# Peptides against a protein of PDB entry 4U39, part 62

Target 1, 302 residues: chain A of PDB entry 4U39
Amino acid sequence: SIKVIGVGGGGNNAVNRMIENEVQGVEYIAVNTDAQALNLSKAEVKMQIGAKLTRGLGAGANPEVGKKAAEESKEQIEEALKGADMVFVTAGMGGGTGTGAAPVIAQIAKDLGALTVGVVTRPFTFEGRKRQLQAAGGISAMKEAVDTLIVIPNDRILEIVDKNTPMLEAFREADNVLRQGVQGISDLIATPGLINLDFADVKTIMSNKGSALMGIGIATGENRAAEAAKKAISSPLLEAAIDGAQGVLMNITGGTNLSLYEVQEAADIVASASDQDVNMIFGSVINENLKDEIVVTVIATG

## One batch from the design tools (peptide; aimed at target 1 S284 V285)

Design b2_p26_1_s3 (made by RFdiffusion4, then SolubleMPNN; from b2_p26_1, 16 letters changed)
Fold by OpenDDE base, seed 2:
Structure b2_p26_1_s3 (fold): chain B 302 residues (1-302), chain A 26 residues (1-26)
Amino acid sequence: as target 1 above (302 residues)
Amino acid sequence: MKIAIGVGTKQQAIEQMKKDFEKLEE
């Protein structure tokens, strides 16, 4: 089974966005120290952590409180994650609960023998230096606790969105990018299809790879596949080119009109941008909710 | 619905994906 665990406010917002977009074949778990915020989760499983420590009032933007809250609730987290083959841990780094609890939860998942993938954001620069420093500590702790850590630099989202985009919409886009990172992988595994991916192949590419980069490209029109692929490999979300990666996961998602030619063209572009010795997983997914759009997600590991 | 998967080296992954699509046209 695949479990997605959203940790703290940003992680829970991302999980809500995943549920709203009908990401299939995954179980959703919402974790928070704030009981009121947790009540707004759409996840089937809602877990309040650190009830004794925080009394449901949240972590007060302190990562040490988030860490201790997860440690207090370790047995509950273990029970919720038990039997998962894969666990996605999603969080916004820089806050209290997400920054502190996500590494603890990730370690619990890994200790249970799950393939543990972190999908986290760095805070925007405008959130201030304190959040950036807290996020750096949380990301470092996540890197030790996961098999693969996808880090989304929120400041790079500002390069994709209009300059006039309200701050609230920039946060929504960060939640959407977190969704795309989880969905880009989970759809390859969990989406029913004519062809099954061996979970062993996913483990080979994602186990003990450390930090990963994600690129996303979306396009429409006659050259949509090529444009989406080019956007993905040149995505502002990529802090480096994919040519140095040891592994590449590629998801090409389109509507019912997605052609073989389009899939081949997109795959050839991503393959050409990758190293010769790279291990690759290419997947093509039909999403009926996509009409004329192609979405290419590239995850570079190692 | 998942329609194609390619795994391996660049060439292997692309070739496998092509084969998967050929099966869909049958």
Scores: peptide ipSAE 0.247, ipTM 0.815, DockQ to the pose 0.800
OpenDDE base, seeds 1, 3, 4, 5: peptide ipSAE 0.243, 0.330, 0.226, 0.242; ipTM 0.813, 0.848, 0.807, 0.811; seed 3 fails the geometry check

Design b2_p26_1_s4 (made by RFdiffusion4, then SolubleMPNN; from b2_p26_1, 16 letters changed)
Fold by OpenDDE base, seed 1:
Structure b2_p26_1_s4 (fold): chain B 302 residues (1-302), chain A 26 residues (1-26)
Amino acid sequence: as target 1 above (302 residues)
Amino acid sequence: MKIAIGVGTKQQAIDQMKEDFLKLEE
């Protein structure tokens, strides 16, 4: 089974976005120290952590409170994660609950023998230096606790959105990028299809790989596949080129009109940007919610 | 619906995806 755990406000917003986009084949768990915020989660499983410590009032933007809250609730987290083959831990780093609790939850998942993937955001620079410093500490702790850590640099989202994009929309885009990171992987595994991916192959590419980078490309029109692939490999979200990666995961998602030619063209572009000796997983997914769009998600590991 | 998967080296992954698609047209 695949479990997605949203940790704190940002993680739970991402989980809500995943549920709204009908990401299939995963179990959603919302974790928060704030009981009121947790009640707004769309996840089937809602877990309040640190009830004794916080009394449901949240972590007060203190990562140590988030950490202690997860430690207090360790047995509950273990029970919720039990039997998972794969666990996605998603959080917005820089806050209290997400920053502190996500590494603890990730470690619990890893200790249970699940393939543990972190999908987290760095705060925007405008959120202030304190959040950046807290995020750096949380990311460092996540690196030790996960098999693969996808870090989304929120400042790079500002390069892909209009300059006039309201701050609220930039946060929504960050939630969407978190969704895309989880969905890009989970759809390869959990989406029913004519061809199944062996979970062993996923483990080979994602186990003990440390930090990963994600690129996303979206395009429409006649050359949409090539354009989406080119955008993905040149994505501002990629802090480095995908050349030199030890593993590459690629998801090509389109509507019902997605052609074989388009999939091949996109795959050839991503493969050509990758090292010859890289281990690759390419997947193609039909999403009926996509009309004329192709979405290419590239995850570079190692 | 997942329609193709390719795993392996660059060439292996691409070739596998191509083979998977050809099977769908049969």
Scores: peptide ipSAE 0.333, ipTM 0.848, DockQ to the pose 0.801
OpenDDE base, seeds 2, 3, 4, 5: peptide ipSAE 0.290, 0.322, 0.287, 0.331; ipTM 0.832, 0.844, 0.829, 0.848

Design b2_p26_2_s1 (made by RFdiffusion4, then SolubleMPNN; its pose is not in this set)
Fold by OpenDDE base, seed 5:
Structure b2_p26_2_s1 (fold): chain B 302 residues (1-302), chain A 26 residues (1-26)
Amino acid sequence: as target 1 above (302 residues)
Amino acid sequence: MKILFLGTGKKSDILAKLREALAKEE
């Protein structure tokens, strides 16, 4: 089974966005120290952590409180994650709960033998230096606790959105990028295909790979596949080129009009930008909601 | 939602599988 656990405010917003987009084949778990915020989650499983420590009042933007809250609730987290083959831990780094609890939850998942993937954001620079420093500590702790850690630099979202984009929309886009990171992988595993992906192949590419980079490309029109692929490999979200990656996961998602030629064209572009010895997982997905859009998601590991 | 195609392996293997899949749909 695949479980997605959203940790703290940002993680829970991302989980809500996943549920709203009907991401299939995953179980959703919402974790928070704030009981009021947790109540707004759309997840089937809602877990308040650190009830004794925080009394449901949240972590006060303190990662140490988030950490201790997860430690207090370890047994509950273990029970919720038990039997998962794969666990996605999603959080916005820089806050109290997400920053502190996500590494603890990730470690619990890993100790249970799940393939543990972190999908986290760095805060925007405008959120202030304190959040950036807290995020750096949380990301460092996540690296030790996960098999693969996808880090989304929120400041790079500002390069792909209009300059006049309201701050609230920039946060919604960050939630959407978190969704795309989880969905781009989970769809390849959880969605029945013409050819089933061996979970062993996923483990080979994602186990103990450390930090990963994600690129996303979206396009429409006649050259949409090539354009989406080119945008993905040159995505501002990529902090480095994919040519040095030991592993690449590629998801090509299109509407019902996605052709096999378009799939080949996009895959060839990404493969050509990758090292010749790279291990690649490639999947093409039909999403009836995308109409004329193609979305290419590239995750570079190693 | 449906996966149309899955491939795994090295670049060369992925491209070969894609070409094979294309040839079967023609």
Scores: peptide ipSAE 0.071, ipTM 0.705, DockQ to the pose 0.831
OpenDDE base, seeds 1, 2, 3, 4: peptide ipSAE 0.063, 0.065, 0.056, 0.040; ipTM 0.695, 0.707, 0.681, 0.689

Design b2_p26_2_s2 (made by RFdiffusion4, then SolubleMPNN; its pose is not in this set)
Fold by OpenDDE base, seed 5:
Structure b2_p26_2_s2 (fold): chain B 302 residues (1-302), chain A 26 residues (1-26)
Amino acid sequence: as target 1 above (302 residues)
Amino acid sequence: MKIKFLGTGKKSDILEELRKKLEEEE
């Protein structure tokens, strides 16, 4: 089974966005120290952590409180994650709960033998230096606790969106990028009939790889596959080129009109940008909600 | 046709498998 655990406010917003977009084949868990915020989650499983420590009043933007809250609730987290083959831990780094609890939850998942993937954001520079420093500490702790850590640099989202984009829309886009990172992987595994082979290969590429980079490309029109692939490999979300990556996971998602030719064209572009000795996983997914759009997601590991 | 393709391995092997599938559908 695949479980997605959203940790704190940002992680729970991302999980809500995943549920709203009907991401299939995953179980959703919302974790928070704030009981009021947790009640707004759309997840089937809602877990208040650190109930004794925080009394449901949240972590007060203190990562140490978030950490201790997860430690207090360790047994509950273990029970919720038990039997998962894969666990996605999603959080916005820089806050109290997400920054402190996400590494603890990730370690619990890893200790249970799940393939543990972190999908986290760095705060925007405008959120202030304190959040950046807290995020750096949380990301460091996540790297030790996960098999693969996808870090989304929120400042790079500002390169994809209009310069006049309101702050609230920039946060919504960050939640959407978190969704795309989880969905780009989960859709590959959740495909009926190939799950066991695909999961073993995903595990081979993502197990103990440390940091990963994610690129996303979206396009429409006659050359949509090539354009989406080119946008993915040149994505501002990629802090480095995908050349030299030991592993690449590629998802091509299109509507019912997605052709094998388009799939090949996109795969050729990504393969050409990748190392010669790269271990690649390639998946093509049909999403009936996509009209004329193709979405290419590239995750580079190693 | 619902095109679901999942391929793993070296990029060259994946691309070869994709080409073979294209040839089978033509």
Scores: peptide ipSAE 0.024, ipTM 0.614, DockQ to the pose 0.659
OpenDDE base, seeds 1, 2, 3, 4: peptide ipSAE 0.029, 0.021, 0.020, 0.022; ipTM 0.637, 0.588, 0.576, 0.592; seed 1 fails the geometry check

Design b2_p26_2_s3 (made by RFdiffusion4, then SolubleMPNN; its pose is not in this set)
Fold by OpenDDE base, seed 2:
Structure b2_p26_2_s3 (fold): chain B 302 residues (1-302), chain A 26 residues (1-26)
Amino acid sequence: as target 1 above (302 residues)
Amino acid sequence: MKIKFLGTGKKSDILKKLKEELKKEE
């Protein structure tokens, strides 16, 4: 089974966005120290951590409280993650609960033998230096606790959106990018394709790979596949080029009119931008909600 | 939602599989 665990406010917002977008074949778990925030989760499984420590009042933006809360609730986390083949741990880094608890939860998943993937955000620079420093500590702890860690630099989202985008919409876009990171991988595994992915191939590409980069490209029109692929490999979300990546996961999502030629064209562009010895997994997804749009998601590992 | 899985493996193997699948739809 595939489990997605949202940790703290940002992680739970991302999980809500995944549920709203009908990401299939995954089980959702919402984890928080704040009981009121947890009640707003759409996840089937809701877990309050650190009930004794925090009394449901949250972590007070302190990562050490988030860490201790997860440690207090270790047995409950183990039971919720038991039997998962793959665990996505999603969180907004820089807060108390997400930053402190996500590494503990990830380590629990890994110790259970699940392929453990972190999908986390760095805070925006405008959230202040304290959040950036806390996020750096949380990301460092996540690297040790996961097989693969996708880090989304929120400041790079501001390069994709209009400069006049309200702060609230910038956070919604961060939640959407987290969704795309999880969905881009989970769709390759959880949705029956014409050819079933061997989960062993995913393990080979993602196990003990450390940090990963994600690029997203969206395009419409006659050259939409090529344009989406070019945008994905040159995405502002990529802090580096994918040419050094030893592993690449590619998802090509389009409407019912997505052609095999478009899929090939997009895959060839991404492959051509990748290392010669790259291990690539790619899939195509038909989303009926995409009319003329193609979305290419690239995750580069190694 | 239909996922068409196209392949896993090295770049060369994947591109080969893509070309083979394209020829079958033709």
Scores: peptide ipSAE 0.075, ipTM 0.686, DockQ to the pose 0.801
OpenDDE base, seeds 1, 3, 4, 5: peptide ipSAE 0.025, 0.021, 0.029, 0.025; ipTM 0.621, 0.569, 0.618, 0.640

Design b2_p26_2_s4 (made by RFdiffusion4, then SolubleMPNN; its pose is not in this set)
Fold by OpenDDE base, seed 4:
Structure b2_p26_2_s4 (fold): chain B 302 residues (1-302), chain A 26 residues (1-26)
Amino acid sequence: as target 1 above (302 residues)
Amino acid sequence: MKIKVFLTGKASDILEKLRKLLKEEE
């Protein structure tokens, strides 16, 4: 089974966005120290952590409270994650609960033998230096606790959105990028294909790879596949070129009009930008909600 | 054809497999 665990406010917003976009084949768990915020989750499983420590009033933006809350609730987390083959841990770094609890939850998943993937955001620079410093500590702890850690630099989202984009829309875009990171991987595993991906191959590419980078490209029109692939490999979210990666995961998602030629064209662009000896996982997914749009997601590991 | 193809391996091998699939649909 695949489990997605949203940790704290940002993680729970991302999980809600995944549910709203009908991401299939995964079980959703919402974790928070704030009981009122947790009640707003759309996840089937809702877990309040640190009930004794926080009394459901949240972590007060303190990562040490988030950490201790997860430690207090360790047995409950173990029970909720038991039997998972893969666990996604999603959080916004820089806060109390997400920053402190996500590494603890990730370590629990890893100790249970699940392939553990972190998908987290760095705060925007405008959220202040305190959040950036807290996020850096949380990201460092996540690196030790996961098999693969995808870190989304929120400041790079500002390069993708219009300059006039309201601050609220920038946060919504961060939640959407978290969704795309989880969905881009989960669709490769959970969606039945003509050729099914062996989960052992996913483990080979993602196990003990440390930090990963994600690129996303979206396009429409006659050259949409090539344009989407070019946008993905040159994405502002990629802090480095994909040519140094030991592993690449590629997802091509399109509507019912997605052609095998378009799939090949996009795959050729990503392959040509990658090392010759790269281990690649490639998947194509049909999403009936996509009209004329193609979405290419690239995850570079190692 | 609902293109749900998942492939693993070297990038070159994946591209070759995709090219073969295209020829089989023609």
Scores: peptide ipSAE 0.258, ipTM 0.800, DockQ to the pose 0.648
OpenDDE base, seeds 1, 2, 3, 5: peptide ipSAE 0.167, 0.182, 0.171, 0.134; ipTM 0.768, 0.767, 0.769, 0.732; seed 5 fails the geometry check

Design b2_p26_3 (made by RFdiffusion4)
Pose (drawn by RFdiffusion4):
Structure b2_p26_3 (pose): chain A 294 residues (1-190, 197-206, 209-302), chain P 26 residues (1-26)
Amino acid sequence: SIKVIGVGGGGNNAVNRMIENEVQGVEYIAVNTDAQALNLSKAEVKMQIGAKLTRGLGAGANPEVGKKAAEESKEQIEEALKGADMVFVTAGMGGGTGTGAAPVIAQIAKDLGALTVGVVTRPFTFEGRKRQLQAAGGISAMKEAVDTLIVIPNDRILEIVDKNTPMLEAFREADNVLRQGVQGISDLIALDFADVKTIMKGSALMGIGIATGENRAAEAAKKAISSPLLEAAIDGAQGVLMNITGGTNLSLYEVQEAADIVASASDQDVNMIFGSVINENLKDEIVVTVIATG
Amino acid sequence: HTVAAFGVGTRDEALAQAEDHFKENF
């Protein structure tokens, strides 16, 4: 019983993307102060929060509103989250709802005893000072409210995509990366949570590599361990979760080869949760998701 | 989505478990 909660607009898209990618085994909850944006969520459960406070008009990039909105809906949320063994709280930080409500929601989930993993994006630098400041204040709050917070620095999306990809696609990729963050774990739980719990505190950074071809598992792993999303050296990690996903042509040779690349870059005595998942919708593509904690 | 290999524990333990798990599945 793992629940992925998209909070605010940032999470709304990630949840959509997850659903779009048919990520299995999770119950999705889209939570928003903005009734209009929420009605775009492909989530079966659409929770409008702060209905009294925001009247469906959203938080206006005011984290305080997203927070008060979440606090207002404190009871509605717990009801939706009860029974969750694990709650992914996915949101965009810098906003109002994502920045404000996610900590409230993730904290509720944490109090509910669920393994609370917050997976959020720090706003692109270009989103400006307000976005940066609020997320920073917000990411700070997400850390206090989750077991593990995987923070995806959107600015690093721009290093990854072609220098000329339009902004719209840059935001879109941030959504996918958020989805890639949650799927990278949720695909490994579809298992004693104390395992993953022992891997889940402090902040967490993740990396992704995608590759195709003859030498792809290594290409993907190398890209994953070196990826711009992954800002710090993995040898600094106390725990590392590795996810290898490929087509039905995923071989152990490829799997271990990528595992060897991720492993050698990690500490020897590192705790590791490692999985490889077959995605029939993949052909020659292979995706390594690496999440380091420490 | 189906799991092809899984492991957990210390690094070498997780890798060994994952190799064995993959061989069991295939």

Design b2_p26_3_s1 (made by RFdiffusion4, then SolubleMPNN; from b2_p26_3, 16 letters changed)
Fold by OpenDDE base, seed 4:
Structure b2_p26_3_s1 (fold): chain B 302 residues (1-302), chain A 26 residues (1-26)
Amino acid sequence: as target 1 above (302 residues)
Amino acid sequence: MKIAGFGTGTRQTALDQMRQSFLAKN
């Protein structure tokens, strides 16, 4: 089974976005120290952590409170994650609960023998230096606790949205990018396409790989596969060139009109841009909601 | 380069093997 655990406000917003986008084949768990915020989750499983420590009033933007809250609730977290083959831990780094609890939850998942993937954001620079420093500590702790850690640099989202985009929409886009990171991997296992992968294939690429970057490309029209692939490998979210990656996981998602030729074209572009020693895996997913769009997601590891 | 399920070797060899695999499916 695949479980997605959203930790704190940002993680829970991402989980809500996943549910709203009908991401299939995953179980959703919402974790928070704030009981009121947790009640707004759409997840089937809602877990309040650190009830004794925080009394449901949240972590006060303190990562140490988030950490202790997860430690207090360890047995409850273990029970919720038990039997998962794969666990996604999603959070916005820089806050209290997400930054402190996500590494603890990830370690619990890993200790249970699940393939543990972190999908986290760095805060925007405008959120201030304190959040950036807290995020750096949380990311470091996550890297030790996961098999693969996908880090999304929120400041790079500002390069892919309109300059006049309201701050609230920039946060919504961060939630959407978190969704795309989880869905881009989970769909390869859970959703049939033209080229299917199994869990063992994904495990081979993601086990003990450390930090990863994500690129996303979306296109329509006659050259949509090539354009989407080129956008993915040149994505502002991909802070390093793909040719530096030791591993590449690629998802080619399209509507019912997706052709094998388009899948090949996209895979050829990404492989041609990758390092000569790369270990590349790709799958294809059919999503009827995309109609004429192709979405290429690239996860670069190593 | 290794393209899982499609090809291995040099980049060119792996790509050629992948391309051949798609031709065989079509």
Scores: peptide ipSAE 0.562, ipTM 0.935, DockQ to the pose 0.134
OpenDDE base, seeds 1, 2, 3, 5: peptide ipSAE 0.550, 0.031, 0.552, 0.038; ipTM 0.932, 0.644, 0.933, 0.614; seed 2 fails the geometry check

Design b2_p26_3_s2 (made by RFdiffusion4, then SolubleMPNN; from b2_p26_3, 14 letters changed)
Fold by OpenDDE base, seed 3:
Structure b2_p26_3_s2 (fold): chain B 302 residues (1-302), chain A 26 residues (1-26)
Amino acid sequence: as target 1 above (302 residues)
Amino acid sequence: MEIAGFGTGTRDQALAQMKESFLKKN
């Protein structure tokens, strides 16, 4: 089974966005120290952590409170994660709960023998230096606790949105990028098909790989496959080129009109940008909700 | 949603398998 655990405000917003976009074949768990915020979760499983420590009032933007809250609730987290083959831990780094609790939850998942993938954001520079420093500490702790850590630099989202985009919409886009990172992987594993991706192949590419980068490309029109692939490999979210990666995962998602030619064209572009000795997973998914859009997600590991 | 095709392995193996799997399904 695949479990997605959203940790703190940003993680829970991302999980809500996943549920709203009908990400299939995954179980959703919302974790928070704030009981009021947790009540707004759409997840079936809602877990308040650190109830004794915080009294449901949240972590006060303190990562040490988030950490201790997860430690207090270790047994509940273990029970909720039990039997998962794969666990996605999603959080916005820089806050109290997400920064402190996500590494603890990730370690619990890993200790249970799940393939543990972190999908986290770095805060925007405008959120201030304190959040950046807290995020750096949380990301370092996540790297030790996960098999693969996808880090989304929120400042790079500002390069792909309009300059007049309100701050609230920039946060919504960060939640959407977290969704796309989880969905780009989970759809390859959990989506029904004649040929299911062997979970062993996913383990080979994602186990003990450390940091990963994600690129996303979306396009429409006649050259949509090539444009989406080019946008993915040149995505501002990629802090480095994919040619140095030891592993590459590519998802090509389109509507019911997705052609073999489009799949080949997009895959050839990503393959040509990758090292010859790279371990690759290619997947193509039909999503009836995309209509005329193609979405290419590239994850570079190692 | 449905998987249209997939491939794994080296770059060339993964690409070849994806093309083959897509053709078997569609």
Scores: peptide ipSAE 0.330, ipTM 0.865, DockQ to the pose 0.869
OpenDDE base, seeds 1, 2, 4, 5: peptide ipSAE 0.330, 0.309, 0.339, 0.310; ipTM 0.868, 0.859, 0.869, 0.852; seed 4 fails the geometry check

Design b2_p26_3_s3 (made by RFdiffusion4, then SolubleMPNN; from b2_p26_3, 13 letters changed)
Fold by OpenDDE base, seed 1:
Parts: structure tokens; sequence; C-alpha cells
Structure b2_p26_3_s3 (fold): chain B 302 residues (1-302), chain A 26 residues (1-26)
């Protein structure tokens, strides 16, 4: 089974966005120290952590409170994660709960033998130096606690959105990028295909790989496949080229009109940007909600 | 019906497998 755990406000917003976009084949768990915020989660499983420590009032933007809250609730987290083959831990780093609790939750998942994937954001520079420093500590702790850590640099989201984009929309885009990171992987595993991916192949590419980079490309029109692929491999979210990656996960998602030619065209572009000896998982997925859009997601590991 | 075409292995193997799976879906 695949479980997605949203940790803290940003993680729970991402989980809500995943549920709203009908990301299938995954179980959603919302974790928070703030009981009121947790009640707004769309996840089936809602877990308040650190109830004694925080009394449901949240972590006060203190990662140490988030950490202790997860430690207090360890047994509940273990129970919720039990039997998962794969666990996605999603959080906005820089906050109290997400930054502190996500590494603890990730470690619990890993200790249970789940393939543990972190999908987290770095805060925007405008959120201030304190959040950046807290995020750096949380990311470092996540790296030790996960098999693969996808870190989304929120400042790079500002390069793909309009300069006049309101702050709230930039956060929504960050939540959407978190969704795309989880969905890009989960759809490869959970979507029934003519050829199902062996979960062992996913483990080979994602186990103990440390930090991973993600590129996303979206396009419409006649050249949408090529454009989406080019955008993915040149994505501002990719802090480095996918060249030199030991592993690449590629997801090409389109509407019901996605053609074999488009899949091949997009795949050839990403493959041409990848090392010849790369271990690749490639998947194409039909999502009826995309209509005329193609979404190419590339995750480079190692 | 969500049609998924998948491939694994080396770059070229993954691409070939995905191509074959997609051709079978259609």
Amino acid sequence: as target 1 above (302 residues)
Amino acid sequence: MKIAAFGTGTRDQALQQAKESFEKAN
C-alpha cells in the first residue's frame, strides 16, 4: 500500500490538493499539532500529534515542538503507517510542525521497512531568514530519515509564475508542485497498466538515493508533448541538469487524446537529456482531467 | 480507463518497454 502523510500546515494543504485532484491508489493521512487546522483536512485519517505538549494549539513555529509532538505520538504514527510499502512524507519546511515532525515520521516509516520518500518545500526567501534556517535543519534531518528526498525550492516557483502573482497563489503553486511530485511517482505505481511496474524497480531507483531533483513541464497545443518535455528538463525546479543522475523517473500524463507519438516524442527528449546508463522508470498515464494538457514530470535521483 | 504504459531498466530498455506497452493498449 502507498500512504501519503501531510505534516503540518503546508503538508496538509498539499494533501488537500492531492485529494482535490483525485490522486488515486494512495491512502491520505493528515498530521498536525493544530487541531483546528487538522479539522480542515480532507484526509480520511487525521492525526493530532503532541496533544499533551501543545494542547492542540500548534507548534508555535518551533521545530523542536514539532519534533517532540511526533515523538509523543510515535505509537499512533507507527500504527497509522503499519503495512505501508511506500510512504510519502510531504511538508512545508520552515514551520514548526512540518519541519520538526516530518523527519520523525519519515524515520518511523523507514524503520517499519517502507520505501520512504520525502517531498518537501524550502520556504520562499520572503518568509524570512528564520524560516530558511529552520528549513535547512529540517531538510538535513529529512535526508537522514528518508530513502529519497525531493526538495522543492519555492523561490524557483517564482520563475515559473507571473511576476505579479499574489503571495497566496505562490503558496498554492507550491502545494501544486508538492502534489505533482507525489502524484508523478504514485501514478507510476498505483495506476493499473498493461505492464505494471514492479515495486522492486521503484525501490532500486529510490532506495537510499538521498536528494532528488524534480522538473515539471506542462503544455498544450500541437507540440505539447515536446514542449512539456523540454520544460520539464529545463525546469527552474531542477537546480541541476538531469545529466549525471543515476536514476530517472519519468511520468508523461495526458488526457484521453494522448497519443503514442506524443509519448515517444516526450520520452525521447527526456532520454536525450539523461545518461545512457541511467536506470529509468518511465510511465505514461491517462488523466481525463487534463483534457488538452500534457504534464511531464521528471525526478532525477543520485 | 486509465491506460498506463511503463518501462524499466536502462534508458533504452525503459523506452522500448513503454513503447511496446502503449502499442498494446491501443
Scores: peptide ipSAE 0.291, ipTM 0.823, DockQ to the pose 0.771
OpenDDE base, seeds 2, 3, 4, 5: peptide ipSAE 0.175, 0.126, 0.037, 0.206; ipTM 0.756, 0.739, 0.612, 0.769; seed 3 fails the geometry check

